# Designs tried in a protein design run: peptides against a protein of PDB entry 6O8C. Part 171

Target 1, 262 residues: chain A of PDB entry 6O8C
Amino acid sequence: VGLRYEKISLPKIHPRYDLDGDASMAKAVTGVVCYACRTASTLLLYQELMRKGVRWLVELVKDDYNETVHKKTEVVITLDFCIRNIEKTVKVYEKLMKVNLEAAELGEISDIHTKLLRLSSSQGTIESSLQDISSRLSPGGLLADTWAHQEGTHPRDRNVEKLQVLLNCITEIYYQFKKDKAERRLAYNEEQIHKFDKQKLYYHATKAMSHFSEECVRKYEAFKDKSEEWMRKMLHLRKQLLSLTNQCFDIEEEVSKYQDYT

## One batch from the design tools (peptide; made by RFdiffusion4, then SolubleMPNN)

Design b2_p25_2_s2 (from b2_p25_2, 12 letters changed)
Fold by OpenDDE base, seed 4:
Structure b2_p25_2_s2 (fold): chain B 262 residues (1-262), chain A 25 residues (1-25)
Amino acid sequence: as target 1 above (262 residues)
Amino acid sequence: SEVEEKIKKEYEEFLKEMKEEEEKE
């Protein structure tokens, strides 16, 4: 679950010259853009932390994979050894049967041999699964983390800084409008400046909101969605690895039951 | 950009409205 933020909108800016209204409007605009700056910063931080988490998880899963491969290899060696020993025993008993009837013992050993061969066959499935996992974890695979570097916002984009510049401009105008309000009446020249500043305020505010929406929020949402999807896949993969490991242990346990016959 | 064009359009409309209000004063 990503960070929650409130949807913000600019207050309506009336074209009418009104010192009280303009000051109030400017205050509200300042608040909105200030929130946008803070939110953008928070969203950026979240994404950076998530990127670290993604890298960590990739390494963790790679380690899990290597451990599983190691265990699988160990089991294969053990199983193959047992199979070879049983096969030797079977051959000996077959020769003995030609001389003396040891049919019951041969039957038991033959059954064990059949069971071991079944276990060996299951190892092929495990190997195939591991190969699939390896392909997914490989560069260019379905679980590549390249998206984490491409999606979302990055410090290099300087979105927060850009918004801060706009906020500074807006804040300056707000403070001026607060002063203008305190004067209650402006001379003609100051009135014209006020009107001009109001236009600038509108421009800066709109630019800030557009930048926030399109370059911060939208990209964050895309990053969030992609991260959630990727995380689900990675967790599933990890579960698969665990399952494969458990299968290896199960095979090893079963093989151990037959070691007395080797 | 499309966003810049929208901003420009909205700004122009706002300026028009301001001018109209000034003419009424």
Scores: peptide ipSAE 0.077, ipTM 0.643, DockQ to the pose 0.833
Fold by OpenDDE base, seed 3:
Structure b2_p25_2_s2 (fold): chain B 262 residues (1-262), chain A 25 residues (1-25)
Amino acid sequence: as target 1 above (262 residues)
Amino acid sequence: SEVEEKIKKEYEEFLKEMKEEEEKE
């Protein structure tokens, strides 16, 4: 489902010089950008945890694949052995049939041989399916996890740090505006500085919001969507592996019924 | 980007309004 976060927007910044209003506005801006910083950090953490989960799931599915391959190999060996023994028996009975003794028994053994050959053909389908799964899991395959290293935000991007720098600048201006408010009236030079700082505040705030939306939220959403799609495909693949394993067990069980004839 | 252009435009408008308020004082 992913993380839920609230939509944030900057308050209206009025051009009028108003010490009380400017202090209140600066406080609100500080709050919004602070929320953006915290949210960006949380979104980053979530993605890092998901990347660990992706790596874990890849290893799990590879283990499942190897187990299935192992089981398939065992069944192939058993089946081939059984087929070879039945073929030897068929040859013996064919020789005996020339003496007109055991035609009915030969028919039964021949039927078993035919059934075993059909099972062997099914094994070929399992092999093809396993090869397909292997190709999908291989580096560069359709289910490779390379996207997890590319999509989304990463610690190396330093998005949280960049936002924090902007927040620090905004916070500094806010504290100055609190002091200015307490003075009730500023001298001309201090008033000009206040107006200049208000412009800087606007610039830092808009830069922070733009960075948050484009470099944090947008990339997070892309990562989330990609991860959900990939996860569904991986879970489906696990089900396919389980199905193949069950098919191997079914073949093995059927072969065991004919082992008395080998 | 479109977002950057919007921010730039809004900032320019804000600066214009600030200048107008300064002229009234």
Scores: peptide ipSAE 0.077, ipTM 0.641, DockQ to the pose 0.651
Fold by OpenDDE base, seed 5:
Structure b2_p25_2_s2 (fold): chain B 262 residues (1-262), chain A 25 residues (1-25)
Amino acid sequence: as target 1 above (262 residues)
Amino acid sequence: SEVEEKIKKEYEEFLKEMKEEEEKE
């Protein structure tokens, strides 16, 4: 979900000398480039805000990861303790079995031991998943936020300021063309100046639009695309962490059922 | 850059057209 903006284009600039037409054209050009400046500023602001959001989300996910790791560790300790206790119990009952005592109980305890070992084996999968997530979040990983600093436009690029300079030049010519229009007819020298200014207007306008398109819009779109992709991946990762956490809770709950036997 | 070259070409064409229109007056 990115900012929506309208695609803008310059009006047609006619080569003929026409004081009324030139004033109208200059007005239109001024409007278009003004819109470009405002849009560029808005796009820049959006990107800066998004970068802050990215950093925030990274820290949030790291916290979630650490919490999950902590929970996993807790469960591993509990499970290992339970397994050790059950193993001791099994050994005792095995000795009793040699004298034909408590055969049914031995079977039940042995089954519990088997179940606990299965739960323990599942911890390996959780560990592997956590390691994968850690790798993805690490510097240079697939979910690294380095793209946020590389992609898009930055205040240091001075794109808005550059566009503003061009807009100022264009606006100055526009105001002159308004005056020229009011004169209805220009002397030869003034007419030549008007024609030269029209050439300058064209140059400034095209430069502004090219800069806007190539250095503002294109880079913004690239940033937007990267941000959307990255965001989807991060949200998915958070879901994975939640799933792993739930698995840990499930194991803990299962182990709690057997604590009476330890 | 390719963009700069395009701008330059278009500008030169525009200047040519302006000159042609001036000669018609």
Scores: peptide ipSAE 0.075, ipTM 0.647, DockQ to the pose 0.754
Fold by OpenDDE base, seed 2:
Structure b2_p25_2_s2 (fold): chain B 262 residues (1-262), chain A 25 residues (1-25)
Amino acid sequence: as target 1 above (262 residues)
Amino acid sequence: SEVEEKIKKEYEEFLKEMKEEEEKE
C-alpha cells in the first residue's frame, strides 16, 4: 500500500553558451521540478491521511479491548457463582451419603465441578493475554503510534513551499531564455546575464532535486515502511482480541449448561 | 551531508567548465 511515483532526473546541463539549447534545457528542468513539487504535495497528503487512519485504528482497537475485558469480567462472575453453588451442593450430598442415601448424583455433580474448574483455569490464560495486549497498546509499548508523529514529512517542514520557490526561480529563468532564443543574438551584457542565469538555474535545479530526494521521497519511504509494519501488527492484535472474545462466549455457553444443576 | 558535498563539487566543476568555455569564445 502506497503511492507510486516516477523516478525523475535532471537533463544534462551543458556549459556551452547556446541560446536554443539553453532554452530547451530550461524547459525540461522546469518540467522536472514542477513534477517534484506536485509529487511532494501528494506524498505529504498521503502521510497526513495515514496519520489520521492510525489514530482512528488505535481508538478502534482500544474499544475492542474494553469490550473484551467487559465480556471476560461477566464470564468470570458467572463462572465463580456457578462454582460456589456446585460446591455447596457437593457438601450437601456428602452429608446425605453419611445417612446411606444413593451417591449417584454426587458423581455427576463432582464431574461438573471438575469441568468448571478447568474452565476457570482457562480464564487465567485469557487474563494474561489481555494484559499482554494492554502493555503493547500502552504508551511506550510495541504498538505505540509515536512513530507516526516522528517519521515522514510534515506540513511544518514546508517542503512543498521550498520547492515552489525554487520552481518559481527556475521558471523565471526559463521564460527569459525563451525570450533570449527569440532574439537570436544577444548583446555582450545580455549574454553575460544569460550565462549567470544559467549558473543560477543549475544551482536551483540541483538544490530542488536534492531536497526532493532526501527530504521528501526518502522520508516518505521510511514512513510508508513503518506504517505497513505497524498496521500488520495492529490487525493481528485485533484478531487476537476477537479470538479472546469468542473464547469468553464459548465458556459462557458451557457454564449455562450446568446452571440447571445449581 | 554527503549529497550536499557531491552537489557542491559538481557545481564547482560546472563553474570551471563555464569559465573555460567563456575563455574559448
Scores: peptide ipSAE 0.058, ipTM 0.627, DockQ to the pose 0.686

Design b2_p25_2_s3 (from b2_p25_2, 14 letters changed)
Fold by OpenDDE base, seed 3:
Order: C-alpha cells, then structure tokens, then sequence
Structure b2_p25_2_s3 (fold): chain B 262 residues (1-262), chain A 25 residues (1-25)
C-alpha cells in the first residue's frame, strides 16, 4: 500500500576546478533534483486522491449508520407494540384465573412476555452501540477525517513549484557548465564566474534535497501511516454496523413468531 | 532543523575547500 520511491542523494561535489568534472557533476545533480520534483508531484497527487477517498468512505459509512438506525427504529416499534398487546392479554388471563380457568395458557403467555422483554433489553445495548458509533463519526470524534486536511502535503504548500524553481536554477548552471566544457579553457574572469556558479549549484541542490526530504517525503509518510490506521478503524466500524443490523433482523424474526399471540 | 544544520556545515566546508583551491592556483 502506497507509492514506492527510490532513496536519492546528491553526488559528491569536488572543490577542484575541473571543467569536465564540473559539467558531469552538474548533470548528475540536475538528474537527482529532477527526480525529486517528479516524486514530490506524484506523492502530492496520491495524497489528494486519498483525501477524496477518505471523504467518500465517510459518506458511505454515514449511510450505513443511517440504515442501521432506521432498521433499529422499526424493530423497536414492533417490539413495543407486541409487548403492549401481550401485557393486555396477560391481564385478561389473570382475571380468568380467578374463575378457575386453565393456568397453563397463562404460563405460556407469561413466558412469551418474558422473552419479549429480554429482546427489548437487547435494543438498549444496540442503541448504546449506535450512540458510540455516532460519537466516533461526529466532528471531533475519534474517526473524524480532520487529519486528512492537516497531515501530509497540500497543493497550497507549493512544494513542487519551489523545487521546480531550484531545478531551473540548477539546470541553467548545468547548461553553462556544458558550454564551459566545450571551451576547454576559460579566461580568468569566466573561470571566477564558473567557480561562483558551482557554489550556487551546491546551495540550490542542497536546499532542494532538504526541502524534498523534510517537506515532501516526511509529511507524506506521516499521512500514509495515519491514513492506513484510520482506514482500518473505518472498516472495522462498518463491520460493527453490519453486526448491529443483523442483530436487528434476528430480533425482528423472533418477534414475528409471537405475533399470533398479539 | 538537524538536516539544515548538516547542510549548512557541509556547504561551509565546501566553500572553504574552494577558497583553498583558488589560493593554490
């Protein structure tokens, strides 16, 4: 899971003035920083896509939650109705017992009443579970998606653009070094400019690599880790909702067996 | 950051080496 990228490092820069060596070094540096730019762009794109996926999953789970709540509500209404009817029947039979009627029928109805009350008590547990799930999904809850907006890199950070600017500076120096190499020998003033540009190249390259490592790679890895953890929790939550839904169906089926007595 | 400090150190060392090379020419 996630994007794989190669670890990159800058080539060694020798302090000695060498037109051939400097051109080769500059080419290598350009390649490394170019790879960093492309990688940063890819990592950013991945995170943006994942953020969309996170939002989608949140909505999906909310829909699952609402369906479960709806089913639970239906079962509660059905149970309450059955319980009320059985209680009325029990009262009638209690009155009849005073007139020497069969105690066996009252016992059966009483047992049904007890079973229905037990089923009703289980609804309280389901309700508590749903409330817990709701709290976790709510804004500020443990499964809120706020982290997706905070963690990682964002287009507004302009990391790719910043790296591209540095790459442009490096590339310009590389092309100049290529020209310098072609001249084979530089005049004193041109040599001094070359040496100065070599210092600039090193500065830009180092800045680019630092920015890439700290502002792109590190933040991406943090985002990736957080997203994986969050995703596992969300999937578990969906399974919990499914379990609660199934419990509601089981209760509904059980209640249907007693409807003939109501 | 620690990385920035390392980079700065390496850069300074590089500059000093470059200066030394210029003096030897």
Amino acid sequence: as target 1 above (262 residues)
Amino acid sequence: SEIEEKIEKEYKEYIEKMKKEEEEE
Scores: peptide ipSAE 0.022, ipTM 0.425, DockQ to the pose 0.728
Fold by OpenDDE base, seed 2:
Structure b2_p25_2_s3 (fold): chain B 262 residues (1-262), chain A 25 residues (1-25)
Amino acid sequence: as target 1 above (262 residues)
Amino acid sequence: SEIEEKIEKEYKEYIEKMKKEEEEE
């Protein structure tokens, strides 16, 4: 899960004035920062897609929850109706027993009644489970998606744009250093400019790498870790809902067997 | 920020090295 990226580092920058070395160094720096820009864009896109996925999954699970609640409600109604009918039947047979009639039938009906009551008790457990699930999905619950909006990088941070600005500055210096190299020797003033530009290059490069590392990569990794944890929990929750739904179907089937006695 | 301070420190050290190299030439 997640995007893989290569660890990048700046080349060693030598303080000594060297037109050939400086041009080569500048080229390498340009490449590294360019990679950082592209990577930052990719990491941002991934996170945005994941946020959409999170929202989608939340809605899906909510739908599953509602369906389960609906099914549970139907079963409860059916079960309660069956219980009431059986209870009426029991009363009738009890009256008949007073005149020594249908004793065996009364025993059978009483057993059915006991079974139905057990099924009714299981509905209470299902209800409790659904309430727990609802609480977890509620705002502020353990499975709230607020983290998806807080963690990671966002388009509003303008990280890619900031890196691009630095890249542009670095690239400009690189092209100048390429020209300087071609001249083989610089006049005093041009040499001083070259030295100053080298200092600027160092500054921009360091700033770019720090920004990339701390504001892009680090935040992305944090987002990724949280997303993985959350996703695992959500999938487990969905399985729980499915289990509860199946239990409702099982109860409904069991109740249907006894409807002939009502 | 801590990052900015680190960058500034490194930059200053770099400048000092550059000056030293210029004096040795």
Scores: peptide ipSAE 0.022, ipTM 0.430, DockQ to the pose 0.895
Fold by OpenDDE base, seed 5:
Structure b2_p25_2_s3 (fold): chain B 262 residues (1-262), chain A 25 residues (1-25)
Amino acid sequence: as target 1 above (262 residues)
Amino acid sequence: SEIEEKIEKEYKEYIEKMKKEEEEE
């Protein structure tokens, strides 16, 4: 989902010297860059929170994985035990058949043995799936969280602070332009200073917007996209783990039905 | 950087427009 923000653009800056227009323009620019600062801060906060969430989810999924592995191991032990017992029983009945006609019971036990072997084979598939999941969760795997540290913006980048510095410069010029407007007419030297400050304002504003766009918004969007993709994959993986766990439970239940014969 | 180049270009264009406006006054 991510955060929604308004697309920001600078107001049109007219080159003409106009005290009223310049004050109004400067006010508008100040507002836009102020919004950029706030937005950048919000985007940064969101990313930091998401990074925490990513770490949390990784640990959660690892726990789920370990639980599934544990359950699988239990089932394997139980199943192997049951298979060994039924094989012993089969051997006993085979010996008895050489002496007595108990063919029907032997057939039933043999069928159970066959079913157990099939269940054992399915455990191999579960094991392979778990290995795949482990590989994906491992460092360098497809679900590694290294992207969360690489993508996006970070506090160390000091993007908000950089924007704030530019905003301060712009704001100072705005206040001066407000004063200039109140004078209605400036002396020649003051007029030249005003024009020069207008150029500075443009420079600072453009720099701020470029920085906001390229260093804040673009990187945030990249982080967001990567986060969404990763999250989808992680949720799918959790679902897969749940499925594997359920398969283990199903096998365990089925094996329990045959324990009476062992 | 590409960003700096764009800013510089736009700034230069702005200055040129400002100069033209001053000449017309």
Scores: peptide ipSAE 0.023, ipTM 0.435, DockQ to the pose 0.894
Fold by OpenDDE base, seed 1:
Structure b2_p25_2_s3 (fold): chain B 262 residues (1-262), chain A 25 residues (1-25)
Amino acid sequence: as target 1 above (262 residues)
Amino acid sequence: SEIEEKIEKEYKEYIEKMKKEEEEE
């Protein structure tokens, strides 16, 4: 998961005045920074798409949660109804027992009642688990998606645009260096300008690479790491919800076996 | 920023190297 990009570095910049070397170096620098611009754009796009995915997943899990809660509620109602009916039956048989009639049947019904009460107790555990999940999904919870808005790069940062500006400056110098190379020899004043432009090129290039590394790549990697961790946790939570749902179904099935006695 | 300071430092060092090379020519 995540975008793969090539690790880029600036070519070695030799301080010596060399028209051929400087033109070649400038070309290489232009290429590297151009790649950085494109990569930054791609990384940004990826993050924006991932943010959409995160929002989608949150809604999906919330739906799963609501379904589980609904099922739990249904089972609770059914179970409570069954318990009430069995309790009424127990009372009737207890009265009959007092007149020495049907002790064996009372024992069976009493056992069913005990089993139903145990099932009812298990609902408390399910409820507690659901509450825990709800707390984790709530704003400020452990599974909150606030990180998706905070981490990584954003369009508002204008990183691509900033890099593009630097690239434009670098490209301009590169084209000048191509011209200088074609002249083979520069006049003194032109030579001084060339040297000065080389200094500017270095400055722009290093600024671009630093910006790319620190503001684009590093932030992207942080975003990616957090997203992967968060997604794993969310998937695990979905499994927990499924487990709770299955427990509700199991309880419902058990209750259905005893409905014939009510 | 710390990054800007590093860049500036590297830039200055680069300029110094260029000056030395020019003097050797």
Scores: peptide ipSAE 0.021, ipTM 0.424, DockQ to the pose 0.802

Design b2_p25_2_s4 (from b2_p25_2, 10 letters changed)
Fold by OpenDDE base, seed 1:
Structure b2_p25_2_s4 (fold): chain B 262 residues (1-262), chain A 25 residues (1-25)
Amino acid sequence: as target 1 above (262 residues)
Amino acid sequence: SEVEKKIEEEYEKYLKEMEEEEEKE
């Protein structure tokens, strides 16, 4: 999970005036910053897609939760109905027992009643577990997706655009340095301009790479780490919901065995 | 440095211009 990118660094910028070297350096810098722009764009896209995925998964898990709650409710109703019927039967047989009849049958029905009450008590545990899950999924809960909106880079940050501006400036200087190289020798004034532009290039490049590293890469990595952690927790929660659902089915199956006695 | 300040000012201008162009689209 996550995008892989190559770690790139700026070439060494030599302070010495060298038209050939400066042109080559400027070309390399342009390439590096261009890569940074493309990478920043890709990282942004990935995060946006992941945010969509996160939202989707939240809704999916909420649906799973609601389904589990529904099943639990159904089982509770069925179980309660069965208990009430068995209790009525117990009362009838108790009356018969007072006249020395049906003692064996009463024992069997009483045992069933006890088992049903145990099943009913287990529903309380399921309910508690569902409430816990609900609390975790709620706003402000441990599985809230608020991090997805806070972490990482966003289109509104305009990181790609900012990098593109710097790239444009760098590219312009690079093209000038290509021209300067072609001249082989510059007049004094042009030489001074070249030196000044080299300083600008250095500044732009450094700013671009700093911005890329600190505002794009670092934030992306933080987003990625949080997303992976959150995703694992969400998947685990889904498994818990499935387990609870299965418990409800198990209870329903047990109850069905006793319906013949009601 | 004074040069760095001037470069920074230029950068901010370019950034602003780009943002304005994007808002027009």
Scores: peptide ipSAE 0.019, ipTM 0.490, DockQ to the pose 0.076
Fold by OpenDDE base, seed 2:
Structure b2_p25_2_s4 (fold): chain B 262 residues (1-262), chain A 25 residues (1-25)
Amino acid sequence: as target 1 above (262 residues)
Amino acid sequence: SEVEKKIEEEYEKYLKEMEEEEEKE
């Protein structure tokens, strides 16, 4: 679940010269851009933490995979050994039957052999599944984590710093407008400066909010969506690995029952 | 960028509005 943020907009900026209105407007703009700056920082932090989490999960799943492969290998060795021993036993009993000895157990042993062969065939399916999982986890696979490095915002983008610079400019203008308001009336030159500063304020504010929307929020949302999808797939894969492990244990248990006949 | 172009267009519009308001005073 991603971070929630409030969608805020800039106040309306009137072109008319009004010391009281301009001071109030500037205060509101300062607040909005300040919020954007803080939010951008929070969104960045979230993404960085998620990237760490992604890397951690990849390593965890790789470990699970390796453990499953190891267990599968052990079972295959045990199963193959058991099959070979049963086959030898079958041959001995067949020979005894030729010399008119009762092979009462031959049928039972043959049935065991058939069961073991079925278990062996299931190992092929497990192997195929493991290969599929390996391919998905491999570089360029469907579950590769390359997206985590490409999507979203990064510290190197310096979005927070850029927004902070704009915020500083806006804040400075706000403080000046507060002073202008206190003067009640400005001289001609001061009035012209005020008008120019208002234009600058508009420019900085619009730039800040556009940057926040397009370079911070939009990219964050894209990152969030991809991360959620990827996470679901990874968790499902982990469940598949667990299932395969359990199948190996089940086979091992069945084989152990037949070892008494070898 | 397209965003920068839009910002510039809006800014120019704003400047024009400011000039018009100054002429009315």
Scores: peptide ipSAE 0.023, ipTM 0.557, DockQ to the pose 0.883
Fold by OpenDDE base, seed 5:
Structure b2_p25_2_s4 (fold): chain B 262 residues (1-262), chain A 25 residues (1-25)
Amino acid sequence: as target 1 above (262 residues)
Amino acid sequence: SEVEKKIEEEYEKYLKEMEEEEEKE
């Protein structure tokens, strides 16, 4: 579950010159942009942590894959050995049957041979499944983690720093507006400066919120969506590996029952 | 960028509104 953030918007900025209103507005704008800065920082941190988690999970799954392959290989060797031994036994009993000896035992051994061959055929399916998993985990595969490096926001983008610069500009204007409010009335030149600063405030605030929305939030959401999808696929893959491992164990157990006949 | 264009448009609108309010005073 991704980080929840509240969608915030800038307060309405009235064009009317009002020292009290402008100070209040500037305070509110400062608050909104401050929230954006903090949120952007949090979203960035989350993504960086998730990237670490993704890398960790990839390595874990690769290890699981290798273990499964190893187990499969062991089972194949054991099974092949057992099949060869049973085949030798079958040949011996076939010779004995020609002299009407041990016919019932030959039937049982032949049945075991048939069962072993069936088990051997199932190994082909396991191999195919492992190959599919390998292809998915390989570079360029469906479960490649390249998206984690491409999607979302990165420290190198300096989004938080850019927002902080804008916040500083906004905060400075807010402090001036607070002073202006305390004066109750401004001289003509000071009034013109106030109006000009209000325009700057609007510009900085709009720029900040646009940057936050498009460069921070949007990219984060894209990263989040991809991460969730990828995670689901990885979990499914792990389940598949577990299933394959269990199949190998089941085959090994079954083969062990027949080893007494070899 | 499209965002920059929107910002510029809104800013120009804001400036126009400010000028109109100044003329009423």
Scores: peptide ipSAE 0.022, ipTM 0.558, DockQ to the pose 0.888
Fold by OpenDDE base, seed 3:
Structure b2_p25_2_s4 (fold): chain B 262 residues (1-262), chain A 25 residues (1-25)
Amino acid sequence: as target 1 above (262 residues)
Amino acid sequence: SEVEKKIEEEYEKYLKEMEEEEEKE
C-alpha cells in the first residue's frame, strides 16, 4: 500500500488590496506550499526505500535461481548415471535371454529403463524453464530493475530544495504582510510594494504547486504503479523457481527407488 | 513548457485583475 496524501489546492487570491485579507491569504498559501514540500520529501524517501527493496529482491531471486540450477544439475548427474547402469544391465540380460533363463527379469529392467528415460525427458522442460527465468532476470530482460533508476523522483532532481526556495520566498512575503496588517494603513509607496509582493507571492505559489504536481506527484504515481507490477511479477517468478525445485526433488526421489537395480 | 505557459497566462490574468481593482480605488 503506497503513501496516502491529501489533494490540496491553493486558496483563491483576491486581487483587491486588503491588508487583513492579504495577510490571511498569504498564511494559507504558506501552509499549502509547506504541505507540498513535506509531501514531496516523504514521497522521495518512499521511492528511495523502494529502490533499495527492489535491489534486495533481485539479489534474493538470483540466489533462489542459482540454488535451483544447482539442484537440477545434481539430479541430472544422478539420473544419467542411473540410466547408464541400467543400460549396461539390459545388455547383459539380453545376452542371457538367448538361453531362455531370465525373460521376466529383463522385462522389469526394461520397464525401469523406460521410466528413467521419461524422467530424463522432463529435465529438458525444467532446463527450458530455467533458461526463460534467466533471460527475464538478465540485464535488459523483462524483469530487469532498470526502471527503478529511471522512473519516479530522485534526490538529484532537487525537487524538495526547489520547493523549499519558493516556500522561503512566500514565507518572507507572508511575514511582511503580517507587519503590514499591524500598521493598519500604509503610505503610498509601501502600498505599492505590498501590491507588487502580492503578485510575486502568486507567481511563487503557482510555480510551486505546478512543480509539485507535475514533477513530484505524477512521477511518484508512475513509479508506484510500475513497482507494484514489477514486484508481483518477481514474486510469481519466485514461486515458479520453487515449483521447479520441487520437481527436481520429486525426480530425485523417484530415481532413488531404482538405484537398487544399478 | 506547457505548464510554464499556463502559469504565465494565469499570472497575466491576475495582474489584469489587480490593475482593474486599482482603477476602482
Scores: peptide ipSAE 0.024, ipTM 0.558, DockQ to the pose 0.836

